# Ledger of designs, part 100: peptides against a protein of PDB entry 2AZE

Target 1, 148 residues: chain A of PDB entry 2AZE
Amino acid sequence: AQECQNLEVERQRRLERIKQKQSQLQELILQQIAFKNLVQRNRHAEQQASRPPPPNSVIHLPFIIVNTSKKTVIDCSISNDKFEYLFNFDNTFEIHDDIEVLKRMGMACGLESGSCSAEDLKMARSLVPKALEPYVTEMAQGTVGGVF
Target 2, 101 residues: chain B of PDB entry 2AZE
Amino acid sequence: GRLEGLTQDLRQLQESEQQLDHLMNICTTQLRLLSEDTDSQRLAYVTCQDLRSIADPAEQMVMVIKAPPETQLQAVDSSENFQISLKSKQGPIDVFLCPEE

## One batch from the design tools (peptide; made by RFdiffusion4, then SolubleMPNN)

Design b1_p17_5_s4 (from b1_p17_5, 9 letters changed)
Fold by OpenDDE base, seed 4:
Structure b1_p17_5_s4 (fold): chain B 148 residues (1-148), chain C 101 residues (1-101), chain A 17 residues (1-17)
Amino acid sequence: as target 1 above (148 residues)
Amino acid sequence: as target 2 above (101 residues)
Amino acid sequence: SELKKISERLNKRMKSL
């Protein structure tokens, strides 16, 4: 009886660990798709324009963005060496990293939200190694919660 | 029996976890390759137009922060305090506003 | 909180660069 109880505890521990790894894998897949799709888009755009965009018109990864109402008053304190910043707002703000920005741009093909059309899914699959394609399919179907 | 069933379950879970680890390694490798590819890094950018598309500049101000690795960010968003603190250890932080169209 | 999660994620992201 005690042995069975111990194994049940271990079973639950492993299930939780697997769940965590599933989440991590999903994020890694989304990042990969988003990055590759972004690079592909920009490469094509530069080819069409026959030139790169103006340097000051682009933001290279990595970055984060902060958005707030235009009416929000922002006070900024900066160190002399620019190593430290302090922003004070008089209202709420949002923070997003570059990956989230890419997702909102559609670079992850809607896979992150289950809004993946057939064409989006095809694109997503084309941007990952073959070994990852089944998992991409599961993500699109919303079935990644299961153990395989 | 119960013991045998649990033992088998654990073996199956182990196999599943190993598969996940394998897939994660593949992903990590792909991301590393992207980071090491000069052309990919050159092309890894967004435009102000992209940012405007996800945050309406007519209503929202969009601030961009470029920070080096190991930068620490602390944020407080409450009725009593709205604050963002950034501290870099490896270089200067660049902050700029995304212009409107 | 959601803000805490975001902050942690951002910090993790910055550390992983």
Scores: peptide ipSAE 0.029, ipTM 0.884, DockQ to the pose 0.724
Fold by OpenDDE base, seed 3:
Structure b1_p17_5_s4 (fold): chain B 148 residues (1-148), chain C 101 residues (1-101), chain A 17 residues (1-17)
Amino acid sequence: as target 1 above (148 residues)
Amino acid sequence: as target 2 above (101 residues)
Amino acid sequence: SELKKISERLNKRMKSL
């Protein structure tokens, strides 16, 4: 009886870890697709333009963005060495990391929201190793984790 | 019996977790390859046009923050306080605005 | 590189699993 209880605890622990790892894997796949798609897009664009964009016109990863109403008043305090920043706003703001930006740009092909067209799914599959393709398909269909 | 059933379940879960670990390793390997490729690094950027597509500066001010790894970011967004604090331990933080068009 | 930094963060997250 005690042995069974111990195994039940272990079973539950493993189920929880699997759930967490599924979430992590999905995020990793989305990041991989987004990054590769971004690089591919930019490579093509630069080839078409026959030169790279001006250095001051692009933002290299990683980064975060903060957006707020254009009417929001922002006070900024900066340390002398620029190691510390303090921003005070008089209204609400939003923070987005670079991955979220890429997702909103469509770089993850809508896979993150299950909004993949046939072409989007084809693109997504083309940007991952073969071993990951089944999982990408499951993500697009919303069937990930059905076994657990 | 119950013991045998649980033992079997644990074996199956172990196999499933190992498969997940394998897939995750594949993903991280791909990301490492990207990080080691100079051309990919050079091409890993967004434009101001991209940022405008998700947060139009005509309506929203868009501030870009580039900070070294392990930078601490704390944000408070409430009726009583709207604040963002950044503290880097590895170098200076760069902040700039995405221009309006 | 910046992309390397991203990879390192991802690795850190994975190690925490």
Scores: peptide ipSAE 0.022, ipTM 0.877, DockQ to the pose 0.068
Fold by OpenDDE base, seed 1:
Structure b1_p17_5_s4 (fold): chain B 148 residues (1-148), chain C 101 residues (1-101), chain A 17 residues (1-17)
Amino acid sequence: as target 1 above (148 residues)
Amino acid sequence: as target 2 above (101 residues)
Amino acid sequence: SELKKISERLNKRMKSL
């Protein structure tokens, strides 16, 4: 019946939306864990050093990085007010945002790739509100995706 | 029947989505709290050592870009052209080089 | 300083946009 067909279309739409939200939630959780872990690391490091790092030795979030071979020739054009930049490379480059950098640093405890040790998972759980802990566990197990 | 089953499915999906929304709200709240906490923001940094750990300047030049919000970034990475364009409307863009240790 | 502004190093190669 047409009514059933309409509901089936709606069902599929909702399922897809839920799947999208699940992905978004996972990313948000990873960001939260990464940020809190980073802050915790740096706090501990500064306490051990009994001083903050030199101002020009650190890069505060947010940022992006561009990496290319050290042999790559880069031509840079900059506007007078530094509002506009144009970089021309003679070879390929990579761009990464700060979140990806944090993930590669291990700040997300390997949760992003499902490579959490027991200690990693414990850390990850400790960095989220209790309500999110079950989801973190599911992420670590790769079991996210079911409808609850 | 089929209609009743679909109706039930939709109700269950609605409940599931509401639960997801709740979790997302919790998460976004936590992120907002982090952004509003002065000490957290002060400690939200990476070092050149961190960057070297993921992209060794001995092999790769690592350039750091700090730009105001809503800065337009366009990148072309093809055999024909390798280009990055940055356009800010809210302030100057800062570009740093992570030195080789 | 651990970080260096590329703009400072690339000044002689820069052109206005």
Scores: peptide ipSAE 0.021, ipTM 0.879, DockQ to the pose 0.031
Fold by OpenDDE base, seed 2:
Structure b1_p17_5_s4 (fold): chain B 148 residues (1-148), chain C 101 residues (1-101), chain A 17 residues (1-17)
Amino acid sequence: as target 1 above (148 residues)
Amino acid sequence: as target 2 above (101 residues)
Amino acid sequence: SELKKISERLNKRMKSL
């Protein structure tokens, strides 16, 4: 019946929306873990050094990195007010945001790929509110995707 | 019947989405707290050593871009064109190279 | 198109921070 068809369409629509939100939540969790872990690392490091690092030696979030071969020729055009940049490369490049950098640094404890040790998982769980711990566990196991 | 089954499914999906929204709210709240904490933001940094660990400047040039919110980034990476365009609306963009050492 | 997705992700990130 048409009524059933309408409900089936709605069902599929809701399923897709939930799937999208699940992905978004996972990313948010990874960001939270990465940020908190980074802060903890730096706090501990500064305490051990008994001083902050030199101001020009650190890059505060947020940021983006672009990497390319050292052999790549880059032409850069900058507006007078530095509001606009144009980079032309003669070869391929990579762009990464700060979150990806943190992930590669291990700040997300390998949770992003489900490749976390028991210790990593313990750390990850400790960096989120209790309500999020089950989701972190599912992420570590690669079992996220079910409907609540 | 099928109608009842679908109705039940939709109800369950609604409850699931509500639970998901709740978790997302918790998570976004935590992120907001981090953003509002001055000390946390002071400690939210990476070093050149960190960048070297993921992209060795001995072989790769690493450029860092500090851009304000609402900055538009466009990138083209093809055999015909390799280009990055940045357009800020709120302030200047800062670009610098990460040293090899 | 993949680069477009990356750019969109980065743009979203920059807008949200």
Scores: peptide ipSAE 0.038, ipTM 0.887, DockQ to the pose 0.719

Design b1_p17_6_s1 (from b1_p17_6, 5 letters changed)
Fold by OpenDDE base, seed 3:
Structure b1_p17_6_s1 (fold): chain B 148 residues (1-148), chain C 101 residues (1-101), chain A 17 residues (1-17)
Amino acid sequence: as target 1 above (148 residues)
Amino acid sequence: as target 2 above (101 residues)
Amino acid sequence: SELQEISERLNKRLQSL
């Protein structure tokens, strides 16, 4: 009886770890697709333009963005060495990392929200190693984790 | 019996977790390759047009923050306080605005 | 809660760079 209880606890622990790892894997796949798709897009664009864009016209990863109403008043305090920043707003704001930006740009092919067209799914599959293709398909179909 | 069933379940879960670990290792390897490729890093950028597509500066002010690794970010968003604090340990933080068009 | 989650995610992202 005690042995069974111990195994039940272990079973639950493993199920929870698997769930967490599934989430982590999905995020890693989305990042991979987004990054590769972004690089591919920019490579093509630069080839068509026959030169890279001006350095001051692009933002290289990694970065984060903060957006707020254009009417929001922002006070900023900066240390002398620029190691420390403090922003005070008089209204609400939003924070997004570069991955979120890429997702909203469609660089993850809508896979993050299950909004993949046939062409989107084809693109997504082409940007991952063969071993990951089945998982990408499951993500698009919303069937990830069905076995567990 | 119950013991045999649980033992079998644990074996199956272990196998499933190992499969996930393998897939995660593949993903991590791919991301490392991207991080180590100079050309990929050169091409890993967004434009102001990209940012406008997700947050139109006509309605929203968009501030870009480039911070070194290990930078601490704390944010408070409440009726009493709207604040963001950044503290870097490895270098200066760069902050700039996405221009409006 | 939501902001806390975002903050934690962002810090994790920054730490992994």
Scores: peptide ipSAE 0.061, ipTM 0.892, DockQ to the pose 0.761
Fold by OpenDDE base, seed 2:
Structure b1_p17_6_s1 (fold): chain B 148 residues (1-148), chain C 101 residues (1-101), chain A 17 residues (1-17)
Amino acid sequence: as target 1 above (148 residues)
Amino acid sequence: as target 2 above (101 residues)
Amino acid sequence: SELQEISERLNKRLQSL
């Protein structure tokens, strides 16, 4: 019946929306873990060194990085007010945001790929509110995707 | 029947989405707390050593971009064109190389 | 394209800061 068809369409619509939100939540969780873990690392490091690092030796979030071969020629055009930049490369490049950098640093404890050790999982769980712990566990197991 | 089943499914999906929204709210709250905590933001940094760990400066040039919110980034990476365009609406963009590079 | 997706992701990140 048409009524059933309408409901089936709605069902599929809701399922897709939930799937999108699940992905968004996972990313948010990874960001939270990465940020908190980074802060902890740096706090501990500064305590051990008994001083902060030199100001020009650190890059505060947020940031983006672009990497390319040292042999790559880059032409850069900058507006007077520095509101606009145009980079032209003669070869390929890579772009990464700060979150990806943190993930590659291991700040997300390998949770992003479900490749976390027991200690990594323990750390990850400790960096989120209790309500999020089950989701972290599911992420570690690669079992996220079910409907609540 | 089928209608009843679908109705039940929709109800369950609604509850699931509400639970998901709740978790997302918790998570976004935590992120907001981090952003509002001055000490946390002071400690929210990476070092050049960190960047070296993921992109070897011996072989790669690493450019850092500090851009304000709502900055538009467009990138083309093809055999015909290799380009990055940045357009900010809220302030100047800062671009620099890692000092230890 | 793949790079377009990356750009969109980065734009979203920048816009959410």
Scores: peptide ipSAE 0.058, ipTM 0.891, DockQ to the pose 0.831
Fold by OpenDDE base, seed 1:
Structure b1_p17_6_s1 (fold): chain B 148 residues (1-148), chain C 101 residues (1-101), chain A 17 residues (1-17)
Amino acid sequence: as target 1 above (148 residues)
Amino acid sequence: as target 2 above (101 residues)
Amino acid sequence: SELQEISERLNKRLQSL
């Protein structure tokens, strides 16, 4: 029946939306873990050093990085006010945001790739509210995707 | 029947989505709290050593870009053109290199 | 100051391009 068909379309639409939200939630969780872990690391480091790092020795979030071969020739034009930049490369480059950097630093405890050790998982769980812990566990197990 | 089954499915999916929304709200709240905490923001940094750990400057040049919010970034990475364009409306863009040790 | 120095050097370099 047409009514059933309409509901089936809606069902599929909702399933897809839920799947999208699941992905978004996972990313948000990873960000939270990464940020808190980074802050914790730096706090500990500064305590051990008994001082903060020099102001111009660190890169505060947010930022992006561009990496390319050291052999890549880069041509850059900059506006007088530095509001506009144009980079031309003679070879491929990569762009990464700060979140990706944090993930590669291990700040997300390997949760992003399902490579959490027991210690990593423990750390990850400790960095989220209790309500999110089950989801973190599911992420670590790769079992996210089911319907609540 | 089929109609009743679908109706039930939709109700269950609605409940599931509400649960997801709740979890997302919790997460976004935590992130906002981090952004509003002065000490957390002060400690939210990486070092050049960190960057070197993920991209070796011996092989790769690592350029750091700090731009104001809403800065437009356009990148083309193709065989025809390799280009990055940055346009800020709120202030100057800061660009610097991660040095090789 | 390291990043500041590098930034300035890079900026100078970039401006020369």
Scores: peptide ipSAE 0.018, ipTM 0.879, DockQ to the pose 0.029
Fold by OpenDDE base, seed 4:
Structure b1_p17_6_s1 (fold): chain B 148 residues (1-148), chain C 101 residues (1-101), chain A 17 residues (1-17)
Amino acid sequence: as target 1 above (148 residues)
Amino acid sequence: as target 2 above (101 residues)
Amino acid sequence: SELQEISERLNKRLQSL
């Protein structure tokens, strides 16, 4: 009886660990798709354009963004070496990393939200190694919660 | 019996976890390859137009932060305090607004 | 909290660069 109880505890521990790894894998897949899709988009755009975009008009990864109302007052304190920044706002703000920006741009093909059309799914699959395609399919179907 | 069943379950879970580890390694490798590819890194950018598409510039101000690796970020968003603190260990932090804003 | 989660995610992202 005690042995069975111990194994049940271990079973639960492993299930939780697997769940965590599933989440991590999903994020890694989304990052891969988003990055590759972004690169592909930009490559195509530059090929079609007579010139690359102006240097000051592009933001290379990695980055984060902070957005707030235009009416928000922001005070900024910066160290002399620019190693430290302190921002004080008089109202709420939002912070997003570059990956989230890419997702909102549709670079992850809507896979992150389950809004993946057939065409989006095809694109997503084309941007990952063959071994990852089944998992991409599961993500699109919302079935990644299961153990395989 | 119950013991045998649990033992079998654990073996199956172990196999599942190993599969996940394998897939994660594949993903990590792919991401590393992207980071090491000069052309990919050159093309890994968004435009101000992209940012405008996700944040309405008519109502929202968008600040961009370029931070070196291992930069620490602390944020407080409450009625009593709205603050962002950044501390870099490996270089200067660049903060700017999109020029087209 | 949501902010804490975002902060942790961002820190993780920045640390992984």
Scores: peptide ipSAE 0.050, ipTM 0.891, DockQ to the pose 0.783

Design b1_p17_6_s2 (from b1_p17_6, 5 letters changed)
Fold by OpenDDE base, seed 4:
Structure b1_p17_6_s2 (fold): chain B 148 residues (1-148), chain C 101 residues (1-101), chain A 17 residues (1-17)
Amino acid sequence: as target 1 above (148 residues)
Amino acid sequence: as target 2 above (101 residues)
Amino acid sequence: SKLKEISERINKRLKSL
């Protein structure tokens, strides 16, 4: 009886660990898709324009964005070496990393929110190695919560 | 019996975890390859138009932060305090507004 | 909180650079 109880505890521990790894894998897949899709988009755009965009018009990864109302007053304190920044706002703000920006741009094909059309899914699958395609399909179906 | 069943379950879970580890390794490898590819890095950018599509520039100000690896970000957003703190360990932090604003 | 989650995600991203 005690042995069975111990194994049940271990079973639960492993299930939780697997769940965590599933989340990590999903994020890695989304990052991969988003990055590759972004690169593909930009490559195509530059080819069509026959030139790269103006240097000051683009923001290379990695980056973080902060958005707030234009009416928000921002005070900024910066160290002499620019290693430290302190921003004080008089109102609420939003922060997003580059990956979140890419997701909102649709670079992850809506896979992140389960809003993946057939065409989106096809694109997503094309941007990952073959070994990852089944998992991409599961993500699109919302079935990644299960153990495979 | 119960013991045998649990033992079998644990073996199956182990196999599942190993599969996840394998897939994660594949993903990590792919991301590393992207980071090492000069052309990919050159093309890994967004435009101000992209940012405008996410945050309406008519109503929102968009600040861009270029932070070195291992930079620490702390944020507070409450009625009593609205603050962002950045501390870099490996170099200067660059902060600017989208040029097309 | 939502902000805490976002901050943690961002910091994780910064560590992965």
Scores: peptide ipSAE 0.362, ipTM 0.921, DockQ to the pose 0.730
Fold by OpenDDE base, seed 3:
Structure b1_p17_6_s2 (fold): chain B 148 residues (1-148), chain C 101 residues (1-101), chain A 17 residues (1-17)
Amino acid sequence: as target 1 above (148 residues)
Amino acid sequence: as target 2 above (101 residues)
Amino acid sequence: SKLKEISERINKRLKSL
């Protein structure tokens, strides 16, 4: 009886780990697709333009963005060495990391929300190794969640 | 019996987790390759137009933060306090505004 | 809260750099 209880606890622990790893894998796949798609887009654009964009016109990853109303008053306190920043707003704000930005740009092909067209899915599959393609398909169909 | 069933379940779960680990390793390897490729890093950028395209139309002021690894971010958003705190341990933080377009 | 979740995600991202 005690042995069975111990195994039940272990079973639950493993199920929880698997669930967490599934989420982590999905995020990693989305990051991979987003990054590769972004690089591909920019490479094509630069080839068409026959030159790279001006250095001060682009923001390289990684980055974080904060957006707020144009009417929002922002007070900023900065340490002398610029190691510490404190921003005070008089209204609400939004924060996004670069991954979220790429997703909203469509760089993950809508896979993050299961809103990818056939063409989007084709693109997504083309940006991952063969071993990951089945998982990409499951993500697109919303069928991820089972234990395999 | 129950013991045999649980033992079998654990074996199956172990196999499933190993498969997940394998897939994660593949994915992590791909990301490492991207991080080590100079050309990919050079091309890993967005434009201000990109940022404007995803921003809420009502939230038109876009501030960009370039922070070193391990930087700590704390944010508070309430009716009485709207605050973001950044603390870096590995170098200076760069903050700039995306021009309005 | 949602902000807490976002902050945690961002900090995780910053840690992974």
Scores: peptide ipSAE 0.373, ipTM 0.922, DockQ to the pose 0.750
Fold by OpenDDE base, seed 1:
Structure b1_p17_6_s2 (fold): chain B 148 residues (1-148), chain C 101 residues (1-101), chain A 17 residues (1-17)
Amino acid sequence: as target 1 above (148 residues)
Amino acid sequence: as target 2 above (101 residues)
Amino acid sequence: SKLKEISERINKRLKSL
């Protein structure tokens, strides 16, 4: 019946939306873990050093990085107000946001790739509210995707 | 029947989505709290050493971009041209190199 | 493309600031 067909379309639409939200939630969780872990690391480091790092030695979030071969020639055009930048490279480059950098630093405890050790998982769980712990566990196991 | 089954499915999916929304709200709240905490923001940094750990400056040049919110980034990486364009509407963009040691 | 995906992700991040 047409009514059933309409509901099936809606069902599929909702399933897809839920799947998208699951992905978004996973990313948010990873960000939270990464940020808190980073802050914790730096706090500990500064305590051990008994001083903060020099102001110009650190890069505060948010940021973007571009990396390319040291042999790559880069031509940069900048507007007078520095609102516009144009970079021309003679070879390939990579771009990463700060979140990706944090992940590669291990700040997300390997949760992003399902490579959490027991210690990593423990750390990850400790950095989220209790309500999110089950989801973190599911992420570590790769079992996210089911319907509640 | 089929209609009743679908109706039940939709109700269950609605409940599931509400649960997801709740979890997302919790997470976004935590992120917001981090952004509003002065000490957390002060400690939310990486070092050049950190960047070197993921991109060896002996082989790679690392450029750091500090851009205001909603800055538009466009990139082209092809045999024809390799280009990055940045356009900000909220303020100046800061670009600097991560020095080699 | 991979670069397009990366750019979109980065731009999304920039919008979320």
Scores: peptide ipSAE 0.356, ipTM 0.921, DockQ to the pose 0.757
Fold by OpenDDE base, seed 2:
Structure b1_p17_6_s2 (fold): chain B 148 residues (1-148), chain C 101 residues (1-101), chain A 17 residues (1-17)
Amino acid sequence: as target 1 above (148 residues)
Amino acid sequence: as target 2 above (101 residues)
Amino acid sequence: SKLKEISERINKRLKSL
């Protein structure tokens, strides 16, 4: 019946919306874990060193990085107000945001790929509110995607 | 019947989405707290050593971009064109090489 | 393309700042 078809369409719409939100939540969780883990690392490091690192030796979030071969020639055009930049390379390059950098640093405990050790999972769980712990566990197991 | 089953599914999906929204709110709240905590933001940094761990400056040039929110980035990476375009709406963009490079 | 996906992700990140 048409009524059932309408409901099936709605069902599919809701399923897709939930799937999108699940992906968004996972990313948010990874960001939270990465940020908190980074802060903890740096706090501990500064305590051990009994001083902060030199100001010009650190890069505060947020940031983006671009890496390319040192042999790559880069032409840069900058607007007067520095609102616009144009970079032309003669070879390939890579771009990463700060979140990706943190993930590659292991700040997300390998949770992003479901490749976390028991210790990594323990750390990840400790960096989120209790309500999010079950989801972290599911992410670690690669079992996220079910309907609540 | 089929109608009843679909109706039940929709109710369950609604509850699931509500639970998901709740979790997302918790998570966004935590992120907001981090952004509002001055000490946390002071400690929210990476070092050149960190960047070396993922992109060796001995072989790679690492350029850092500090862009304000809502900045638009466009990138092309092909045999015909290798280009990055940045357009900010809220303020100047800062670009520099990794200090220890 | 892969770069397009990366750019979109970065732009999304920039919007969330």
Scores: peptide ipSAE 0.365, ipTM 0.922, DockQ to the pose 0.775

